Peptides against a protein of PDB entry 6MBK. Designs and how they scored, part 148

Target 1, 240 residues: chain A of PDB entry 6MBK
Amino acid sequence: GFEMVNFKEEGFGLRATRDIKAEELFLWVPRKLLMTVESAKNSVLGPLYSQDRILQAMGNIALAFHLLCERASPNSFWQPYIQTLPSEYDTPLYFEEDEVRYLQSTQAIHDVFSQYKNTARQYAYFYKVIQTHPHANKLPLKDSFTYEDYRWAVSSVMTRQNQIPTEDGSRVTLALIPLWDMCNHTNGLITTGYNLEDDRCECVALQDFRAGEQIYIFYGTRSNAEFVIHSGFFFDNNSH

## One batch from the design tools (peptide; made by RFdiffusion4, then SolubleMPNN)

Design b2_p17_4_s2 (from b2_p17_4, 7 letters changed)
Fold by OpenDDE base, seed 2:
Structure b2_p17_4_s2 (fold): chain B 240 residues (1-240), chain A 17 residues (1-17)
Amino acid sequence: as target 1 above (240 residues)
Amino acid sequence: MEHFEETDFSPLLEWAK
């Protein structure tokens, strides 16, 4: 019912290959295909996760490291997804000097500097962890973990993370959702949800789409909507 | 009852590779 297309202004997106009616469930992604905190725990990162309080406390950082580990793994199941991710982002962590100067006249500058400082501190912490912790020895990051890598991963998660229920529905967790990221979005009604019975993310069409039209969805409240003032990567006790 | 069709993202992801 849809195909991936590189649109001129929006980049990658979905185009309807048939008529899609409003409120039609046209897109879903099962949990087993998601990059989640749980999948991170079940990956090569699992042993380290079990021993590091920051990874345990901050699911977004766990996802960032999960993303880095999978990126560094040639046979990763998520390679096709990871390859669709941007190499750089329009997040504060990538702002140039001129952009920072422009922001000096705004209140956002304090948040930007905070992001810089916290991200740098986190990197320094985890660099040490990766170099010294026994459970980090088998990580593909052991010999290649730069600030640029970390900045990229953090920014990827910041812009793309989704809140989903745990398997039992008792809590919420974080996920990166393949294919979901390729949908361009608009404001309006939240048409995204999670079906616990079928254990999948589901997207319902906002409106009627004809064959050949670009499909727009509304992701709801996402981290990327507030990444300039994002505080999700702050941790008061950054020491192990 | 809502109409839906199964989503297979694998071909799309491979295309994007």
Scores: peptide ipSAE 0.023, ipTM 0.532, DockQ to the pose 0.052
Fold by OpenDDE base, seed 4:
Structure b2_p17_4_s2 (fold): chain B 240 residues (1-240), chain A 17 residues (1-17)
Amino acid sequence: as target 1 above (240 residues)
Amino acid sequence: MEHFEETDFSPLLEWAK
């Protein structure tokens, strides 16, 4: 019902190959295709995850490292998804000096500085962990872990992370959702849900789409303005 | 939500390779 297209101004997106009606379930992604905290635990990152308090406490950081590990793995199952991700983001971590100066007159500057400080501190911490921890030896990023890598991964997760239920539905966890991320976003009603019975993420159409038309979805506010004021990183109260 | 035709993930993954 759809195909991937590189749109000139909007980057990669989905185009309808047939007419799609409003509220039609046209897209679903089963849990097995998601990059989750659980898949991170089950990956090459698992041994390190099991011994690092920050990875355990902050699922979004776990996802960031999961993303980096998979990106550095040529045979990763998620390479097709990772290849669609932007190389840069409009998050504060990518702001130039002039952009930061414009924000100095606002309270947002404090949040920006907080993001810079936190991200730098996290990078320094994990750089040391990767270099010294025994369970980091098998990580594909062992010999190549730059701030640019971390900034990219953090920004990727910050802009794309989704809350989904755990397999048993008892808690929420975090996930990056392939194919879902390939849809460009528009303002509107939330058209995202998780079907726990079928264990899949489901997307319904916001409106009618004609064959050949780009499909837009809405699965949360992801505006640049929100990125300026939101740290994107928080401690997970769930035990993983 | 009304269920209609669902799209397979596999063709899209192959395209992205």
Scores: peptide ipSAE 0.023, ipTM 0.511, DockQ to the pose 0.055; fails the geometry check
Fold by OpenDDE base, seed 5:
Structure b2_p17_4_s2 (fold): chain B 240 residues (1-240), chain A 17 residues (1-17)
Amino acid sequence: as target 1 above (240 residues)
Amino acid sequence: MEHFEETDFSPLLEWAK
């Protein structure tokens, strides 16, 4: 019912290949296709995760390292998804000197500097971990872990992470959602959620779309603030 | 409850390579 398209002004997005009705479930992504904290734990990163308190405490950092490990793995299931990710982001970590200077006149400068400092400290910490920890030896990033890599991964997660329920529904965890990330967004009602019964992320149409039209979704406000978690909404009993 | 198949995005991801 849809296809990937590089739109002239909006960049990559989804286009309807058939008529889609408002509130129609047109997109669903099972948990097994998501990059999650759990998939990170089950990956080559798992042994290190089990012994590093920061990775355990900060799911967003776990996702960042998961993303880096999978990017460095030629046979990763998520290679096609990772290749669709931007190489750079409009996050504070990518601001040029002139942009930072402009922000010096605003109260936002404190947040920018905080992101710089925190990210730099995290990188320094994990650089040492990667170099010295026994369970880091098998990581594909062992021989090449740069600040640019970390900045990219952190920014990727910061802009794309979503809260989803754990498999048992008892807690929330973090996930990157392939394909769904390709949708451009607009103002309106929240159209994305998680269906625990079918264990999948679901997206319903905000409005009617005709064949050939770009599909827009609404998933709430995204923030460039460090460690802000974006929430997926949980649908009860397929109510949408 | 109506059951839906998972979205097959593999061809789309291949296109995006």
Scores: peptide ipSAE 0.022, ipTM 0.546, DockQ to the pose 0.052; fails the geometry check
Fold by OpenDDE base, seed 1:
Structure b2_p17_4_s2 (fold): chain B 240 residues (1-240), chain A 17 residues (1-17)
Amino acid sequence: as target 1 above (240 residues)
Amino acid sequence: MEHFEETDFSPLLEWAK
């Protein structure tokens, strides 16, 4: 019912290959395709995860490292998805000096600096962990873990993480959702959800789409500058 | 809502490379 297309100005998105009616379930992503905290725990990162309190406490950081490990793995199942991710992001971690200077006149500057400092401290902490921890020896990050790598992964998760239920539905966890990132977004009502019975993310069409039209979805604000600024990786009493 | 089989993303993801 849809295909991937590189649209002018808007970049990659989905195009309808047939008529799609409003509220029609046209896109579903099963849990097994998601990059989740659980899949991180079950990956090569698992042993380290089980012994690092920060990874355990901060699912978003766990996802960031999961993303980096999989990116560095040629045979990773998620390579096709990872290759679709931007190389850089419109987040405070990527702001140039002029952008930061502009923000100095706004109330956001404190949060920008805080986010930058926290991310730098996290990198320093995990750099040491990766270099010294026994369970980090076989990680693909062992000899390739730069601040640029970490900044990228953190920004990827910051802008793309989704809250989904655990398998038993008793709690929430975090996930990166393939194809979600491949859809261009619009404003409106959220038309995404999670179907626990079928164990999948579901997206219904917010409107009628004709064959050949771009499909837009809405699952919450992701690109809003104010949202991005306040969506940083903060944790009280973060250890280093 | 009609029950659907899981979406096969492999072709789309490969294309996105």
Scores: peptide ipSAE 0.020, ipTM 0.525, DockQ to the pose 0.051

Design b2_p17_4_s3 (from b2_p17_4, 7 letters changed)
Fold by OpenDDE base, seed 2:
Structure b2_p17_4_s3 (fold): chain B 240 residues (1-240), chain A 17 residues (1-17)
Amino acid sequence: as target 1 above (240 residues)
Amino acid sequence: MEYFEETDFTPLLEWAK
């Protein structure tokens, strides 16, 4: 019912190949295809995860490292998804001097600086961990872990992470959702849900779409303002 | 945003089928 296309202004997105009615379930992604904290634990990152309190405490950072490990793995199952991710992001971590100067007159500057400092501290911490921890020796990023890598991964997770239920539905966890990220978003009601019975993420159409029209969904605000005020990646000096 | 170039989306589409 849809195809992937590169739109001129919005970039990659989905286009309807048939008429889709409002509230119609047109897109679903099974849990087994998601990049989750659980899949991170079950990957080459698992042993290190089990030994690092920050990875255990911060699922978003676990996802970031999971993403980096899979990106560095040519045969990764998620290569098709990872290849669709931006090379850089319009987030504070990528702001140029002019953008920072502009924000200097606003309260947002404090959040920007906080993100810079926290991300740098996290990188420094994990750089040391990767270089010295025995369970990091087999990580594909062992000899190639730069701040640019970490900044990219953190920004990827920050902009792409989704909350989904655990398998038993008792808690929530974080996930990157392949194909889901290909849908350009619009403002409005969130049309994202999770079907525990079928164990899949589900998306219903916001409106009627005719064949040939771009499909828009709403799975969260991805504006610069939202990114600036995001506080999901803080560094607690007392974590260790 | 700038996406990676020369990507094959066929595998992703197969996941959805």
Scores: peptide ipSAE 0.020, ipTM 0.571, DockQ to the pose 0.445
Fold by OpenDDE base, seed 4:
Structure b2_p17_4_s3 (fold): chain B 240 residues (1-240), chain A 17 residues (1-17)
Amino acid sequence: as target 1 above (240 residues)
Amino acid sequence: MEYFEETDFTPLLEWAK
């Protein structure tokens, strides 16, 4: 019902190959295709994860390193997905001096500076870890771990991470959702949830789309997008 | 790719060392 397309202005996105009706379930992504904290634990990052309290405590950082490790792995299953990710982001860590100056007059400036400081501290910490920890030797990024790498990964996760239920549904975890997050953003209602019975992320159409039209979705608050557990959908006017 | 249009954001969690 859809295909990946590099649109002229929007870049990569999804295009309908047939007419899609509003509220139609047109897209689902099984858990096995997701990049999750669990998949990070099961990757080359696993041994280090098991011995680093920060990775264990901060799933978003775990995802960031998972993303970096997979990016550095030519045979990674997620290479096609990673290649669709932008090389830079319209997020605070990429703000130019003028943009930061503009934000000085806003309430966001404190958070921006906090994020700069925190990210820098995290990088410094993990740089040392990667250089000294025995379980970091196997990481493909050991000899190439720059702040730019970390900034990119953190920003990727920050803009794309989602809360989904664990496999048993007992708690929530973090995930990047390939294909789904390729849909470009529009204002509207959240039309994505997680179906635990089928163990997949599900997205219903926000509106009618005709064949050949780009499919847009509403991510909600993208810092930590939340899906309704147990096949639910959250329909709230949370446009910002 | 148009993916993030939020005016505010949630910072990363604090350094938890």
Scores: peptide ipSAE 0.017, ipTM 0.558, DockQ to the pose 0.044
Fold by OpenDDE base, seed 5:
Structure b2_p17_4_s3 (fold): chain B 240 residues (1-240), chain A 17 residues (1-17)
Amino acid sequence: as target 1 above (240 residues)
Amino acid sequence: MEYFEETDFTPLLEWAK
């Protein structure tokens, strides 16, 4: 019902290959295809995760390292997805000096500096962990873990992480959702939810789309986007 | 209806080269 297309103005997105009606379930992504905290725990990162309190406490950092490990693994299932991710982001961690100067006139500067400081501290901490911890020896990033790598991974997670239910539905966990996050956004209702019965993310069409048209969805707040747990879809009228 | 495994990644993979 859709295909990946590089649109001239919007970049990569999804295009309908057939007519899609509003509220039609056109896209789903099973849990097994998601990059989650759980998949991180079950990966080569698992042993280190089990012994590092920060990784255990901060799922976003766990996802960041999961991304880095999988990116460094040629045989990773998620290589096609990872290759679609931007190499750089418009997040504060990538701001140039002039952009930071502009922000000095705003109250946002404190948050920017906090992000810089926190990210740098996290990198320093984990650099030491990667170099010294026994369970880090087999990580593919053992000999190649730079601040630029960490900045990229953190920014990727910051801009793309979503909240989904755990397998048993008892808690909320974090996930990156391949393919789904390739959709470009528009204003409207959030039409994405998690189907626990089928254990998959589901996206229904925001509107009618004709064959050949680009498919747009509304994410709401991208970072830590919350999907309806034990329900169908979350509807939000927030505007970007 | 489609999901990730059924999607053609060829255009994206070519771009990523």
Scores: peptide ipSAE 0.020, ipTM 0.535, DockQ to the pose 0.086
Fold by OpenDDE base, seed 1:
Structure b2_p17_4_s3 (fold): chain B 240 residues (1-240), chain A 17 residues (1-17)
Amino acid sequence: as target 1 above (240 residues)
Amino acid sequence: MEYFEETDFTPLLEWAK
Protein backbone atom coordinates (compact mmCIF):
# COMPACT_ATOMS: atom_id res chain seq x y z
CA GLY B 1 0.00 0.00 0.00
CA PHE B 2 3.01 2.33 0.21
CA GLU B 3 6.60 2.81 -0.90
CA MET B 4 9.57 4.85 0.28
CA VAL B 5 10.19 7.92 -1.83
CA ASN B 6 12.49 10.91 -1.72
CA PHE B 7 10.17 13.87 -2.02
CA LYS B 8 11.72 17.10 -3.26
CA GLU B 9 10.41 19.37 -0.56
CA GLU B 10 9.86 17.09 2.43
CA GLY B 11 12.64 14.57 1.93
CA PHE B 12 12.12 10.85 2.32
CA GLY B 13 8.64 9.66 3.14
CA LEU B 14 5.90 7.24 2.21
CA ARG B 15 3.92 7.36 -1.00
CA ALA B 16 0.65 5.56 -1.44
CA THR B 17 0.65 2.87 -4.10
CA ARG B 18 -3.13 2.63 -3.95
CA ASP B 19 -6.00 4.70 -2.73
CA ILE B 20 -6.13 4.76 1.06
CA LYS B 21 -9.22 5.90 2.91
CA ALA B 22 -9.30 7.96 6.06
CA GLU B 23 -9.08 5.87 9.24
CA GLU B 24 -7.87 2.86 7.25
CA LEU B 25 -5.18 0.80 8.93
CA PHE B 26 -2.42 0.86 6.35
CA LEU B 27 0.77 0.55 8.41
CA TRP B 28 1.78 -1.51 11.42
CA VAL B 29 4.99 -2.51 13.19
CA PRO B 30 5.05 -5.59 15.42
CA ARG B 31 6.78 -5.43 18.79
CA LYS B 32 9.56 -7.74 17.67
CA LEU B 33 10.79 -5.06 15.26
CA LEU B 34 10.89 -2.30 17.88
CA MET B 35 13.88 -1.18 19.86
CA THR B 36 12.52 -1.23 23.39
CA VAL B 37 13.70 -1.19 26.97
CA GLU B 38 12.91 -4.88 26.99
CA SER B 39 15.03 -5.58 23.93
CA ALA B 40 17.81 -3.62 25.61
CA LYS B 41 17.50 -5.85 28.67
CA ASN B 42 17.66 -8.89 26.41
CA SER B 43 20.74 -7.64 24.53
CA VAL B 44 24.43 -7.51 25.38
CA LEU B 45 23.49 -4.52 27.53
CA GLY B 46 21.36 -6.73 29.79
CA PRO B 47 23.93 -7.64 32.42
CA LEU B 48 24.97 -4.03 32.89
CA TYR B 49 21.35 -2.92 32.92
CA SER B 50 20.61 -5.32 35.75
CA GLN B 51 23.28 -3.71 37.91
CA ASP B 52 23.00 -0.01 37.08
CA ARG B 53 20.31 1.95 38.89
CA ILE B 54 20.20 4.75 36.33
CA LEU B 55 19.67 2.43 33.38
CA GLN B 56 16.91 0.74 35.34
CA ALA B 57 15.27 3.99 36.38
CA MET B 58 15.53 5.82 33.06
CA GLY B 59 14.27 3.82 30.13
CA ASN B 60 15.22 6.54 27.68
CA ILE B 61 18.88 6.25 28.69
CA ALA B 62 18.59 2.49 28.39
CA LEU B 63 17.32 3.01 24.85
CA ALA B 64 20.19 5.37 24.11
CA PHE B 65 22.75 2.78 25.14
CA HIS B 66 20.81 0.08 23.34
CA LEU B 67 21.00 2.21 20.22
CA LEU B 68 24.76 2.73 20.63
CA CYS B 69 25.42 -0.94 21.22
CA GLU B 70 23.42 -1.96 18.17
CA ARG B 71 25.05 0.73 16.05
CA ALA B 72 28.45 -0.65 17.01
CA SER B 73 27.35 -4.18 16.11
CA PRO B 74 27.73 -4.86 12.38
CA ASN B 75 25.37 -7.82 12.55
CA SER B 76 22.68 -6.01 14.50
CA PHE B 77 19.13 -6.70 13.42
CA TRP B 78 18.44 -2.98 13.55
CA GLN B 79 21.33 -1.88 11.32
CA PRO B 80 19.01 -1.03 8.42
CA TYR B 81 17.00 1.24 10.70
CA ILE B 82 20.00 2.77 12.45
CA GLN B 83 21.59 3.64 9.13
CA THR B 84 18.57 5.80 8.31
CA LEU B 85 18.96 7.93 11.41
CA PRO B 86 20.35 11.43 11.03
CA SER B 87 23.97 11.97 11.96
CA GLU B 88 22.98 15.12 13.84
CA TYR B 89 19.81 16.73 15.11
CA ASP B 90 18.23 20.13 15.59
CA THR B 91 18.08 19.59 19.33
CA PRO B 92 19.66 21.97 21.86
CA LEU B 93 22.56 19.57 22.34
CA TYR B 94 23.66 20.44 18.81
CA PHE B 95 23.15 24.19 19.06
CA GLU B 96 26.12 26.31 18.18
CA GLU B 97 27.20 29.27 20.26
CA ASP B 98 25.21 31.73 18.19
CA GLU B 99 22.06 29.67 18.50
CA VAL B 100 22.45 29.39 22.25
CA ARG B 101 23.09 33.10 22.47
CA TYR B 102 19.90 33.73 20.56
CA LEU B 103 18.00 31.58 23.03
CA GLN B 104 19.26 33.70 25.90
CA SER B 105 16.53 36.12 24.97
CA THR B 106 13.92 33.42 25.58
CA GLN B 107 12.54 31.72 28.66
CA ALA B 108 13.91 28.40 27.43
CA ILE B 109 17.56 29.22 28.08
CA HIS B 110 17.59 27.78 31.58
CA ASP B 111 16.14 24.52 30.33
CA VAL B 112 18.75 24.41 27.58
CA PHE B 113 21.56 24.86 30.07
CA SER B 114 20.03 22.25 32.31
CA GLN B 115 19.88 19.82 29.41
CA TYR B 116 23.53 20.47 28.58
CA LYS B 117 24.56 20.03 32.18
CA ASN B 118 22.58 16.87 32.73
CA THR B 119 23.74 15.29 29.49
CA ALA B 120 27.36 16.05 30.28
CA ARG B 121 26.99 14.59 33.75
CA GLN B 122 25.32 11.49 32.38
CA TYR B 123 28.12 11.01 29.89
CA ALA B 124 30.78 11.38 32.56
CA TYR B 125 28.98 8.90 34.77
CA PHE B 126 28.54 6.28 32.09
CA TYR B 127 32.02 6.78 30.72
CA LYS B 128 33.32 5.71 34.10
CA VAL B 129 30.84 2.83 34.25
CA ILE B 130 31.84 1.57 30.81
CA GLN B 131 35.52 1.78 31.71
CA THR B 132 35.29 0.07 35.08
CA HIS B 133 32.21 -2.14 35.32
CA PRO B 134 32.83 -5.84 34.63
CA HIS B 135 29.63 -6.22 32.63
CA ALA B 136 30.72 -3.43 30.30
CA ASN B 137 33.77 -5.32 29.04
CA LYS B 138 31.86 -7.12 26.31
CA LEU B 139 29.95 -4.09 25.08
CA PRO B 140 30.80 -3.26 21.48
CA LEU B 141 31.23 0.39 22.46
CA LYS B 142 33.75 -0.40 25.22
CA ASP B 143 36.67 1.27 23.47
CA SER B 144 34.61 3.80 21.53
CA PHE B 145 32.32 5.88 23.70
CA THR B 146 32.68 9.59 23.06
CA TYR B 147 30.49 12.47 24.08
CA GLU B 148 29.52 12.81 20.43
CA ASP B 149 28.27 9.23 20.51
CA TYR B 150 26.23 9.86 23.62
CA ARG B 151 24.90 13.18 22.36
CA TRP B 152 23.77 11.47 19.18
CA ALA B 153 22.09 8.60 20.97
CA VAL B 154 20.37 10.85 23.49
CA SER B 155 19.14 13.13 20.74
CA SER B 156 17.95 10.17 18.69
CA VAL B 157 15.91 8.85 21.57
CA MET B 158 14.78 12.31 22.63
CA THR B 159 13.27 12.97 19.23
CA ARG B 160 12.01 9.49 18.40
CA GLN B 161 11.02 7.64 21.57
CA ASN B 162 7.43 6.50 21.95
CA GLN B 163 5.39 5.16 24.82
CA ILE B 164 3.94 1.72 24.23
CA PRO B 165 2.33 -0.79 26.56
CA THR B 166 4.21 -3.72 28.01
CA GLU B 167 3.30 -7.10 26.60
CA ASP B 168 0.72 -7.69 29.32
CA GLY B 169 -0.60 -4.15 29.07
CA SER B 170 -0.06 -3.51 32.76
CA ARG B 171 2.52 -0.77 32.32
CA VAL B 172 4.00 1.54 29.73
CA THR B 173 7.50 1.31 28.33
CA LEU B 174 9.58 3.14 25.74
CA ALA B 175 10.28 2.19 22.16
CA LEU B 176 11.86 3.37 18.95
CA ILE B 177 9.55 2.57 16.06
CA PRO B 178 11.53 2.21 12.83
CA LEU B 179 8.86 3.05 10.25
CA TRP B 180 7.29 5.87 12.25
CA ASP B 181 10.30 8.13 12.07
CA MET B 182 10.88 7.32 8.42
CA CYS B 183 7.63 9.05 7.56
CA ASN B 184 7.07 12.73 7.20
CA HIS B 185 4.54 14.01 9.66
CA THR B 186 1.97 16.74 9.90
CA ASN B 187 0.32 18.49 12.79
CA GLY B 188 -3.08 17.22 13.77
CA LEU B 189 -4.72 14.37 15.56
CA ILE B 190 -2.63 11.41 16.60
CA THR B 191 -3.48 8.54 14.30
CA THR B 192 -1.17 5.96 15.84
CA GLY B 193 -1.82 3.47 18.59
CA TYR B 194 -0.95 0.06 19.91
CA ASN B 195 -2.94 -3.10 19.35
CA LEU B 196 -2.26 -5.41 22.29
CA GLU B 197 -4.17 -8.29 20.77
CA ASP B 198 -1.90 -8.37 17.74
CA ASP B 199 1.04 -6.92 19.71
CA ARG B 200 1.84 -4.23 17.19
CA CYS B 201 1.95 -0.51 16.63
CA GLU B 202 -0.76 0.63 14.27
CA CYS B 203 -1.19 3.70 12.12
CA VAL B 204 -4.45 4.68 10.51
CA ALA B 205 -4.69 7.16 7.68
CA LEU B 206 -5.26 10.74 8.77
CA GLN B 207 -7.16 11.45 5.58
CA ASP B 208 -7.90 10.02 2.18
CA PHE B 209 -4.80 9.50 0.09
CA ARG B 210 -4.85 8.83 -3.60
CA ALA B 211 -2.40 6.55 -5.32
CA GLY B 212 0.80 8.50 -5.84
CA GLU B 213 0.26 10.93 -2.96
CA GLN B 214 2.59 11.28 -0.02
CA ILE B 215 1.31 9.79 3.21
CA TYR B 216 1.67 11.93 6.31
CA ILE B 217 1.34 10.57 9.81
CA PHE B 218 1.18 12.10 13.24
CA TYR B 219 2.44 10.22 16.28
CA GLY B 220 3.15 13.02 18.71
CA THR B 221 6.46 14.44 17.54
CA ARG B 222 7.44 17.63 19.30
CA SER B 223 8.92 20.90 18.17
CA ASN B 224 12.40 21.97 19.15
CA ALA B 225 10.91 24.16 21.83
CA GLU B 226 8.99 21.22 23.21
CA PHE B 227 12.14 19.10 23.14
CA VAL B 228 13.73 21.57 25.52
CA ILE B 229 10.81 21.47 27.91
CA HIS B 230 9.74 17.85 27.57
CA SER B 231 12.81 15.89 26.46
CA GLY B 232 12.36 13.47 29.33
CA PHE B 233 16.06 13.02 29.99
CA PHE B 234 15.69 14.21 33.55
CA PHE B 235 15.52 11.71 36.36
CA ASP B 236 12.38 13.18 37.86
CA ASN B 237 10.67 13.31 34.48
CA ASN B 238 11.77 10.23 32.56
CA SER B 239 8.38 9.10 31.28
CA HIS B 240 8.31 10.70 27.87
CA MET A 1 -1.21 -2.83 4.30
CA GLU A 2 2.42 -3.40 5.19
CA TYR A 3 4.80 -3.54 8.11
CA PHE A 4 8.49 -2.76 8.35
CA GLU A 5 9.78 -6.17 7.32
CA GLU A 6 8.01 -5.90 4.00
CA THR A 7 8.99 -2.30 3.30
CA ASP A 8 11.70 -1.50 0.80
CA PHE A 9 13.59 1.45 2.23
CA THR A 10 16.67 0.99 0.06
CA PRO A 11 16.52 4.56 -1.26
CA LEU A 12 16.65 5.88 2.27
CA LEU A 13 19.56 3.63 3.12
CA GLU A 14 21.46 4.75 0.05
CA TRP A 15 20.91 8.35 1.03
CA ALA A 16 22.03 7.70 4.59
CA LYS A 17 25.36 6.17 3.49
Scores: peptide ipSAE 0.024, ipTM 0.526, DockQ to the pose 0.084

Design b2_p17_4_s4 (from b2_p17_4, 9 letters changed)
Fold by OpenDDE base, seed 3:
Structure b2_p17_4_s4 (fold): chain B 240 residues (1-240), chain A 17 residues (1-17)
Amino acid sequence: as target 1 above (240 residues)
Amino acid sequence: MMHFEETNFEPLLKWAE
């Protein structure tokens, strides 16, 4: 009932190919399509993950490296998704000198510098790990791991990571949600949840959409979206 | 009327419908 298009003013988004009614379940993404901490553990990154405490402790960094490894893999299942990601972001890690200077008189500058320093330190740490750790030898990024790569991956995850339930529903984990995160944003209520019975992310239409119209959704807070907490767990074909 | 470029994401779409 929809197609992916690149809108000139808003970038990539979904367009309805038929009439969609409010509260209709029009989009679902099964767990097997998601990039998760678990899929990172089950990938070529798994052996290194099992030996590095920072990767184990920080799921966002694990996702960043998962994203980099899959980007560097021509046969990756997620290539169609990765190719839709922005090449640059409006995050503090990409701020130019003039933007930083503008913020120098604000309280935000401390957080900007802190994030920059932390990211640089993380890069330096993992650069050494990739060069020296035995389990890093088979990573496709071993010979091409730059700060620009790391900055991009960290920013991609920071702006797109979502909390979803673990497979057993006992805990929360982090995930990138292909196709769903390509929808453009509008004001409203969160209409996305996770159906544990069918093990999929589900999105119901916020309003009626006619064939040919762009479909908008509300993410809530897009950075580290907590829609599971706000919407709860869905069972069967629940509307929202 | 919005201007857009059509892109085929069939590998993703088959899991979402």
Scores: peptide ipSAE 0.031, ipTM 0.614, DockQ to the pose 0.147; fails the geometry check
Fold by OpenDDE base, seed 4:
Structure b2_p17_4_s4 (fold): chain B 240 residues (1-240), chain A 17 residues (1-17)
Amino acid sequence: as target 1 above (240 residues)
Amino acid sequence: MMHFEETNFEPLLKWAE
């Protein structure tokens, strides 16, 4: 019902190959395809995860390192997904001076500076961990862990992470959702959920789409400031 | 603007089959 396409202005996204009706379940992604905190724990990162309090406490950072480890692994199951990820993002960590100046007129500037500081501190911390911790020797990034790598991974997770239930449904965890996150953003209602019975993410169509039209989704209710910080998107009329 | 590198999407599309 859909295909991946490089759109002229929006970049890669999903295009309908047939007519899709509003509220139609057109996309689902089983848990086994997701990059999750759990899959991170079960990967080469697992031993370090078990010994590092920050990785344990901050699932988003665990996912970031999971991405980096898998990206560095040519035989990773997620290579096809990782290859679709942007090389750069319109998020604060990539802002140029002029963009930062523009944000000085907004309350987001304080959050931007906070992100810069926090990300730098995190990188410094983990650089030391990777260089000194015994379990870090197993990581493919041991000898190649740059700030650019970390910035990319953190930005990837920041823009694409989703809350999903744990396998037993007792708690929430974080996940990257291949295919689903290829959809570009629009304003509207969130139409994605998790089906625990079938153990999959499910997305229903926000509206009718005709064959050949790009499929847009709404990731959640956020302010423009939150979108800029967390997704790199900005909608002038974002009333949600 | 986000920058994408062109890649073969066929492997991903197979996941959705």
Scores: peptide ipSAE 0.032, ipTM 0.631, DockQ to the pose 0.669
Fold by OpenDDE base, seed 5:
Structure b2_p17_4_s4 (fold): chain B 240 residues (1-240), chain A 17 residues (1-17)
Amino acid sequence: as target 1 above (240 residues)
Amino acid sequence: MMHFEETNFEPLLKWAE
């Protein structure tokens, strides 16, 4: 019902290959395709995860390292997804000096500096961990872990992480959702939820789309976006 | 505008539709 297209002005997005009706379930992504904290624990990162309290406490950092490990793994299942991710982001970590100077006159500067400091401290900590911890020896990034790598991974997770239920539905966890996160944003209602019965993320069409039209969805607040459990959807009409 | 690497996403498409 859709295809990936590089739109000239908007970059990558999804285009309908057939007519799609409003509220039609047109896209679903099974848990097995998601990059989650659990998949991180079950990956080459697992042994280190089990020994590092920060990775255990901060799922976003676990996802960042999971992303880096998979990117560095030629045979990773997620290579096709990872290759579609931006190489750079419009996040504070990528602001140039002039952009920071502009923000210096605003109240946002404190948050920007805080993000810089926190990210730098995290990098320094994990650089040491990767260099010295026995369980880091098998990580594909052992001999190549730069701040640029970490900045990219953190920014990728920050802009794309979502809250989904755990397999048993008892808690929420963090996930990157391939394909779904390729949809470009529009104003409207959140039409994405998690179906625990089928164990998949589901997206229904925000509106009618004709064959050949770009499919847009509304993310709401994407960072830590929470999806309704059991085939539910949030109907939040946030305007930007 | 964000810069994306052009790649083939076909391996994932079959799981999503």
Scores: peptide ipSAE 0.034, ipTM 0.644, DockQ to the pose 0.416
Fold by OpenDDE base, seed 1:
Structure b2_p17_4_s4 (fold): chain B 240 residues (1-240), chain A 17 residues (1-17)
Amino acid sequence: as target 1 above (240 residues)
Amino acid sequence: MMHFEETNFEPLLKWAE
């Protein structure tokens, strides 16, 4: 019902190969394909995760390190997915001075500076951890863990993380959803959920799409400031 | 309709390479 396409201005996205009706379930991704906090725990990162309180407390950071470990692993199952990720992001961590100046008049400025400071502190902390912690010895990061790596991973997770239920449905966890997150964004209603019975992410069409049209999805109700901070997107009709 | 199974994962994503 859809195909991957590299759109000139928007990068990778999904295009309908047939007519898709509004509310039609056109895409689903089973848990086993997701990069989750659980998969991080079950990966080479697992031993360190079990010993580091920050990784345990902050699922987004756990995902960031999971992403970095898998990227550095030539035989990673997720290599094809990781290769589709942007090399840079329109997130605050990549903002230039002029962009920051523009944001000084917006609600986002405090969050931008907070992200800069927090990310730098986190990197400094984990750099030391990776260099000194016994359980970090097997990580493919000891010899290659730069701030740029960390910034990229954090930004990847920040823009692409999703809340999904744990396998038992008792809690929520964080996940990166391959293929699904290739959809470009629009404003509207969120049309993605998780089917616990089938243990899969499900996406229904926001609207009718004709064959040949790009499929857009919506990630949730957010202010423009939140969109800029989270995904780099901006909608004129959203509140600040 | 696309059910993204493991058997279809790598081939589909490698298209984007």
Scores: peptide ipSAE 0.030, ipTM 0.598, DockQ to the pose 0.076; fails the geometry check

